# Peptides against a protein of PDB entry 9IZ0, part 2

Target 1, 345 residues: chain A of PDB entry 9IZ0
Amino acid sequence: ITCLGSNGHTYKQLVKGGNDDLRQDAVMEQVFEQVNGFLRSYRKTSQRNLSMRTYKVIPLALKTGVIEWVQDTIPLGEYLDSAHKVYHPKEWSLSTCRKLIAEKQMEDLETRLKVYDLVCRHYRPVFRHFFLESYADPVQWFTTQTNYARSTAVASVLGHVLGLGDRHGQNILIDKTSGEVIHIDLGIAFEQGKKLPVPECVPFRLTRDVVDGMGITGVEGVFRRCMEFTLETLRREEDSLLSVLEVLRYDPLFSWLISPLRRMKKQKMQLENFNQPESGNITTDASRDPKIQRNNVSGESEAERAILKVRQKLSSTLSVEASVGELIRIAQDPSYLALMFCGWS

## One batch from the design tools (peptide; made by RFdiffusion4, then SolubleMPNN)

Design b1_p8_1_s3 (from b1_p8_1, 4 letters changed)
Fold by OpenDDE base, seed 5:
Structure b1_p8_1_s3 (fold): chain B 345 residues (1-345), chain A 8 residues (1-8)
Amino acid sequence: as target 1 above (345 residues)
Amino acid sequence: PRLPEELP
């Protein structure tokens, strides 16, 4: 829809009608606005304009809401699929790479590593070209690449601390004007990504293309330093952040659990990548509900466990530099990346 | 100009 504001400006808005609850997205955006307050109050983060990019979400009912249309953006996955065809036309298709990883999904780590390394040799990173082709002026090129590394650092720390899942290339937008990242579809948080059919085992998305966009220094420049300053700010504001999360503990409308519908949708998407369509009407008569023993883990016990995990991630037991160093190591480790869903790499 | 990240 298009709305005329009281200021005479025209705003595009997306009306989302569907089975997805927008309340979790709206709550996470409110948490990001509070964190952006902390980042503006601290000299080291304020001097660098560090922020989590936000978008407006207005939930209207359980299954309906209005989302801001983020102008001048492209999904990371859409850019990468196009750019790989242009810059590496002799390499394997993304569908071939996903098929090879999926075929070995039930195999041991050694077999999965061999397939991951094989795919990596036949599907090379290209995201550096986004900055080289989009910005003819060297100052704009350098500024937008810097903004990308800064915004990715903030999103990586905050995504780890809040346990954001489902960070695939369609849930990460790139602002074509600033180079900043915008994270969307925040419906998997507080480590609920570990409850997916293929568990998420990395702290945030730091795939080869995400690193290639940082330029020649990769993670060892702006990105690492901005992760350190962001984590230092969140550790300083731990009590303030935990107080914001405690308000959500008592919200009966907030779900600390992944919805059964989202879990089933992700499971179906994983199975559909195994079956090339031979045209057979499998009416799956959904009448065998496996008795999921609803162990009545109260929503309160899940909230308490989630808040405890946030506190543990903000612990000062390790230095900021050591903590960031370990997160960057794990997020790039082939032994973790080879275990991810075939659509992750 | 050095980035603020390169300053000690």
Scores: peptide ipSAE 0.026, ipTM 0.681, DockQ to the pose 0.015
Fold by OpenDDE base, seed 4:
Structure b1_p8_1_s3 (fold): chain B 345 residues (1-345), chain A 8 residues (1-8)
Amino acid sequence: as target 1 above (345 residues)
Amino acid sequence: PRLPEELP
């Protein structure tokens, strides 16, 4: 829809209707605004304008809301699919790569690593071209690539700490003006991504294309340093961050658990991403409601577990540098990426 | 893939 603002400007807005509870997204955006407050208060982060990019979410009802339309964005996965066809037209299609990974989903780690490595050799990174194509001015190119590395670092730390799931290339937007990342579809948080049919094994998305966008220095430049400064800020503000999350513990509208409906929807979407539409009427008899045992785990016990997990991720047992180093290592580890539905790009 | 929350 297009709305006329009180300022006389027209704003495009997306009205979502469906099984996605936009209240989860709105709450996560509020947490990001609080974290942005912490990043502005600390000299090391404020001097670099470190922030999580946010967007406005207005829940209208239990399953409907209005989302801000961020202008001049593109989904990372859309850019990568398009750019890969241009720069590597003789390499495998994204559908071929997905098929090969899916065919080995039930195999051992060694077999999955072999297929992942094979896919990686036939699907090379291209995301560096986003900056090279979009910005002819060297200063603009350097600025936008720096903004990308900074915003990705903030999103990576915050995404790990909050356990943001479903971080695929369609849920990460790139701002074409600033080069910053915008994370969308925030309804899978607090490690609920590990409960998906394809479990999330990485702390955040740091695939080869995500790294290729950082330029020649890769992770060892702006990205690592901005992760360190972000984590240092979050460790300093641990009590403040936990207090924000404790407010959500008492919000009866906030779900600390992935709903059975969201799990089933994500399962269907994962299956559809692996299966080309063979026009076979798979009447999935929707009448087998899997007796997902209502683990009568009180929403309170899951909130407590989630908050405890956030506290554990903010632990000062390891240095900031050691903690960031381990996160970067795990996020790039082929043994984890080979287990993902799209770990190669 | 979900449509981006920002795309109509």
Scores: peptide ipSAE 0.009, ipTM 0.482, DockQ to the pose 0.089; fails the geometry check
Fold by OpenDDE base, seed 2:
Structure b1_p8_1_s3 (fold): chain B 345 residues (1-345), chain A 8 residues (1-8)
Amino acid sequence: as target 1 above (345 residues)
Amino acid sequence: PRLPEELP
């Protein structure tokens, strides 16, 4: 839809209807706004303008809402699919890569690693080209690549701490003006991604293309250092962050558990994405929601476990540098990436 | 030139 603002400007907005509870997205966006307050208050993060990019979400009903249409963005996965066809036209298609990984999904780790390596050799990183082709001015190129590495670092730390799941290339937008990342579809949080049919085993998305966008330094320099500053800020503001999450513990509208319907929808999307290019808004008209009585007692226990897990991730037992080093290592580990649906890109 | 991230 297009709305006229009180300022006389027209804004495009996405009306989302169906089975997705936009209340989770709205709550996570509120948490990101609070975290952005912490990042602005701390010298090491404020001097670098570190922030999680946010978007406006207005829930209208249980399964409907209005989402801000972020202009001048592209999904990371859409760019990468197009760029691989242009820069590596002799390599395997994304569909071929997905098929080979899927055919081995039930096999042992050794077999899955061999197939992952094979796919990686036939589907090489291209995301560096986003910056090289979009920005002819060297200052603009350098600024946007730096903004990408910074925003990815913030999103990686915050995504790990909050246990954000479902971080596939369609749920990560790239701002074509700033180079910043915008994370969307935030309804899989607090490690509920581990309960998906394909469990998420990485702390955040740090695939080969995500790293290729950082340029010649890869994860070193800007990205690693901005992760360190972000984690240092979140450790300093631990009590403030936990206080924000405690408010959500008592919110009857917030779901600490992935719904069976959302698991089934993600399973179906995983199966359908083997057979079709990802350009389909699948409106699944599932008119039978069994009223699962939310046992309040189970929700409170899951919220408590989630908050305890956030506290554990903010622990100062390891240095910031050691903690970030381990997160980067795990996020790039082929033994985890080979187990994911699209760990090669 | 060192990046601002390489400054202490």
Scores: peptide ipSAE 0.021, ipTM 0.642, DockQ to the pose 0.015
Fold by OpenDDE base, seed 1:
Structure b1_p8_1_s3 (fold): chain B 345 residues (1-345), chain A 8 residues (1-8)
Amino acid sequence: as target 1 above (345 residues)
Amino acid sequence: PRLPEELP
């Protein structure tokens, strides 16, 4: 829909009617705005304009809301699929790669590593070409690649600290103007990704293509330094961040748990959206939620566990540099990446 | 995932 603002400007808005609880997204966006306040207050982060890119989410009902239409964006996965066909037309299709990973999902780590390595040899990164194609001016190219690395660093730290899951290529938008990343579908947070049928085992998305977009320095430049400055800011503001999360502990509308049905549905919908070309009204008949007995893990006990995990991730036991170094190592480790869901690649 | 309903 297009809305006329009180300022006389027209805004495109998306009316989302369907199975996603926009309240989860709205809450995470509120947390990101608070964190953006901390990033603006600290010299090392403010001098670099470090922020988590946000979008407006207005929940209207339990399953209905208005989302800001972010103009001039493309999903990372859409760009990568298109660019891979152009730059590597003799390599394997993404569907072939996903099939091979899925066929070995129940196998041991050694077998999964062999398949992941095989896929990596037949599906090379291309994301550097986004910046080379989109920006003919060298200053614009350098600026947008720098903005991408900065934005990805902030999102990586926040994604780790808040335990943001479901970070596949369709849930990460790229702003074609700024090069910044926009994370969408925030309904898997506080390590609930570890409860998916294929558990998430990386702290954030740092795939070969995510690194290729950082240019020749990869992670060893703007990205690492901006992760360090972001984590340093969050450690300084730990009490402020925890106070924001404690308010959510008492919000009866916030779900600290992903339901077993939603867990299965999320990974199934990922497979279906990757296997169908863009023509099919998925009328998901939402009428059969069996009253699965709430095993009496109070939402309060899960909120407490989530807050304790956030506190543990902000621990100063290791230096900022050591903590960021370990996060970057784990996020790129083939032993972890080979265990990820086939649709996450 | 961005739902098809999220396309304009």
Scores: peptide ipSAE 0.008, ipTM 0.440, DockQ to the pose 0.078

Design b1_p8_1_s4 (from b1_p8_1, 4 letters changed)
Fold by OpenDDE base, seed 1:
Structure b1_p8_1_s4 (fold): chain B 345 residues (1-345), chain A 8 residues (1-8)
Amino acid sequence: as target 1 above (345 residues)
Amino acid sequence: GRLPEPLP
């Protein structure tokens, strides 16, 4: 829809109808706006214009809302699929890579590492080309690549602290004008990604393509320093951030748990990527989900656990540099990346 | 999920 704003400008908006609860997205966007306030208040972050890119979400009902149309964006995964075909036409297709990882999903770590390494040798990074092909002017190229590294650093720290999951390439948009990243579909938060059929093991998305977009310095430079400044700011504002999350503890509309419907939808998407039809009648009798005892862990007990986990991530036990160093290490570790869902890679 | 493509 196109809406006329009170300022006389026309805005394109997306009316989303469907099974996705936009209330979690709207709440997470409100948390991002508070964090953006903290980032503006501190010299080290303010001087770099560090922010989490937000989009307006207006939930209208349980299954309907209005989302701001983010103009001039592309999903990271859409760019990477197209660019990989152009720059590496002799390498494996993304579908082949996903199939090989999926076929080994139930195997041991050693087998999964061998397959992940094999896939990595046949599917090389291309994301540096986004900046080279989109920006002919060297100043624009440098500025947009710097904005990308800064934006990715903020999103990585904040995504780790808030436990954002489902960070696949279709849930990360790239702004073609600024080079900034925009995270969408925020309904997997507070480490609920660890409750998916394939648990998420990395703190944030730092795949080879995410690093390739940072240019020749990779993680060593703008990205690392901006992660450090962001984490330093969040540690200083720990009580303010926790106070915002405590308000959500008492919001009866906020689900600290992944909804059974969303878990089933993700489970189905994870299983459909396994079902290339080998002609075997595996009636996957959906009845053998092991009885995870519905301990009715009250939504309150899950909120408390989530807040305690946020506090733990903001702990000053390690320096900012040591904490960021460990996060970057884990996010790039093949032993963690090889465990990720094949559609996440 | 994708931001739904703008319905054409």
Scores: peptide ipSAE 0.014, ipTM 0.633, DockQ to the pose 0.066
Fold by OpenDDE base, seed 3:
Structure b1_p8_1_s4 (fold): chain B 345 residues (1-345), chain A 8 residues (1-8)
Amino acid sequence: as target 1 above (345 residues)
Amino acid sequence: GRLPEPLP
C-alpha cells in the first residue's frame, strides 16, 4: 500500500497478513530505538553516528501489521548469489555447496569441517564487490564501506546481547545509498535461535562474505572498534536497557519463546534450502508430532531467564576489548560455522 | 523470512 503522510510525502508500506506475528518485530524495533538513544548520548558512539537501522512496524491485529517499505535496499543473500556467478563463474553453485554440507549434516565434526573447508575453497567471498560496483567515487566508496562496517558492528553487538536469531542473508538488507545493514524479521530473539532445527551457535553473523564487505582490514579496525564502543555504551546503560526489557516481561502480547508453528515453518524452510527440488513428493508425514513436552514454564519465568542472559552478556568481568575479541573469534570459528546453514557465505 | 512481495 502507498500512504500519503501529513507532510505531503508518499510512503510505501507493506501489509503483512497470515501466520506471522509482527508484535515481536515491533517490540524489537522499539528496543533498537531506545538503544539508538543510548548510542546518541555517548560521545564515543555519537561521534561515529553509530546506530541500529530501524524500520517502522505497526501491529494491527494478532497476525496482521503494516511494515515500512525500506527503499533502495537489497537482501545480502540476493546480492551474494548474483555476484558469485559474475566474479567466480568457474566455482561451485550455491546449490552444490548446500548439497555437500547437507550430505554430511549427520556426520562428526571432523567430517563436517572437511566438507566446510572444501566448500569454502570452491565458493570464495565476493561482498567487497558490492562497494566497488556501487561507488565509483573513492570518497563515496570509503564512506559507504565504513558505514557498512559500523552498522554491522552495532548490529553484531546488539544481536548478541538481545540473542537475535535467524540472521540468514534474506533477513539482512544492504542500503544501496549508505552501505548500512538493516536487520528484518526479528521474531527470533533471546537465544530462541538455539531451538531451531539447525541450532544457531554463533553470537551473530560474521561469515566470510560479511567480513569481505569490510575491505582490506576485515574485522580489524572500524568493525572491532565500533563493536567495542557499542558494547561500552550498552554496559554503561545496562540498567536503562534492562528496564526497557522488564516492561516486556508483563506484556501478554510478547512471546519470549519461539512458537511451535514458527519452529515448524523454519524447519520446512531449512529443509527446502538443503534439498534440491528433485520432484519427489516428500510427503512430510506431519503425523510425527514430536510430543513437545509443554513444560508449563510460565511466560514470566522465560522472560526472567532472558533478562538474566542479557545481564550476563553485559557483565564487566572481561574488558570490552577481551569480550569483543572473544565474540569475533566465536562468530568466525569454523567449528561453529560448519554446523550452521550457509556458514560459508 | 523474505520481504513479503508487494501486493499488486
Scores: peptide ipSAE 0.010, ipTM 0.602, DockQ to the pose 0.064
Fold by OpenDDE base, seed 4:
Structure b1_p8_1_s4 (fold): chain B 345 residues (1-345), chain A 8 residues (1-8)
Amino acid sequence: as target 1 above (345 residues)
Amino acid sequence: GRLPEPLP
């Protein structure tokens, strides 16, 4: 929809109807605003203007709401698919890569690593071209690439700490003006991504294209240092962050668990992204109501488990540098990326 | 993905 603001400007807004609870997104955006407060208060993060990019979410009803519309953005996955066709026109299509990974989904790790390596050799990174194409001025190019690395570092730490799932290239936007990342569709949090049909096993998205966008230094320099400063800030503000999450423990509208309907929707979307429409009537016999054993795991017990897991991720047992080093290692590990829906790009 | 605006 297009709305006329009281300032006389027209704003595009996205009306979301259906099974996606925008209250989860609105709550996560409120958590990000609190974290942005911590990042502004700490010298090392404030001096770098480190923030999680946020957006307005107005839940209008149980399953409907208005989402603000970022002007001048593109989904990372949309840019990458387009740019890959331009820069590597002789390489495999995204659909071919997806198919090969899907065909091996039930195979052993060794077989999945072999197909992942094969896909990686036939689908090379291109995201560096976003900055080279979009910014003719070297200062703008450097500034926007730096902003990208900074915002990706904040989003990576915060995404790991809060256990943000569903971090595919369509749920990460690039601001074409600033180079910053905007994370969207936040309703898979607190490690509920591990309960998806294809489990998420990386702490955050740090695929080859995400790294290629950081330029020649890759993860070294700006990204690593900004992750370190962000994690240092979150460790310092642990009690403040946990207090924000404890408020959500008592919110009857906040779901600490991925809903069965959302799991089924993500399962369907995963299957549809692997199948070209060959006209096989997969009669999804919707008649198998899985007797979801409502194990009466009280919503309180799941909230407590989620908060305990956040506390564990903020543990000072390892140095900030060691913790960030391990997170970067795991997020780039082929043994994890080969298990992902789209770990190659 | 859905797009979410920066406020001025």
Scores: peptide ipSAE 0.010, ipTM 0.532, DockQ to the pose 0.038; fails the geometry check
Fold by OpenDDE base, seed 5:
Structure b1_p8_1_s4 (fold): chain B 345 residues (1-345), chain A 8 residues (1-8)
Amino acid sequence: as target 1 above (345 residues)
Amino acid sequence: GRLPEPLP
């Protein structure tokens, strides 16, 4: 929908109707705006214009809302699928790679590592080409690649601290003008990704293509330093950040738990990748609800555990450099990446 | 995913 503003400007808006709760996204965007305040107040982050890119979310009802249209963007996964076909036409398709990882999802770590390594040898990174194609001027190329590394660093720290899940290539947009990343679909937060049928075990997305977009230095230089300055700012503003999260503890509209519908949707996506299309009418007989003991863990006790986990991630027990170093190591470790859902890459 | 599909 295009709306005419009272200022005479036209704004594109996405009206979402359906089963998606937009309140989670709206709340997370409000948290990001508060964090952007902290990043602007601290010299080391302000001098680098560090921010989480945000977009406006207006929830109208439980299942209806208006989202700002983010202009001049492309999903990371859409660019990567297209670019891989152009630059590596003799390599495996993304569908072949996902199938091979899926077929081994129930196997041991050693078997999953062998398949992950095999896939990596037949599907090479291409994201460096985004900057080479989009920016013919060397100054624009360098500026946009720097903005990408900066925005990815901020999003990686915030994604870890707030426990953001579901960071697949379709939930990360690239701004074609600035090179900045924009994270969308924020409905898996506070480590609820660990409750998925395939648990998320990395702190943030740092796949080979995410690193390839940083240029010749990879994670070393702009990305690492901007993660360090972002984490230093969040540790300094710990009490302010926790106070923002405590307001959400008392919001009866905020869900600290993954919705059963989202869990079922992710479970179905996993099962559909295992079942070859045998033409059987799967009557989804909804009758086998496994007796998941609904431990009546009050929503309050989940909020408290989530806030305690945020505090633990902001702990000064390790230096900023040591903490960032460990996060980067884990996010790139094949022993963790090989355990991820096949559709996550 | 919640793709913002560009409505044309």
Scores: peptide ipSAE 0.011, ipTM 0.633, DockQ to the pose 0.067

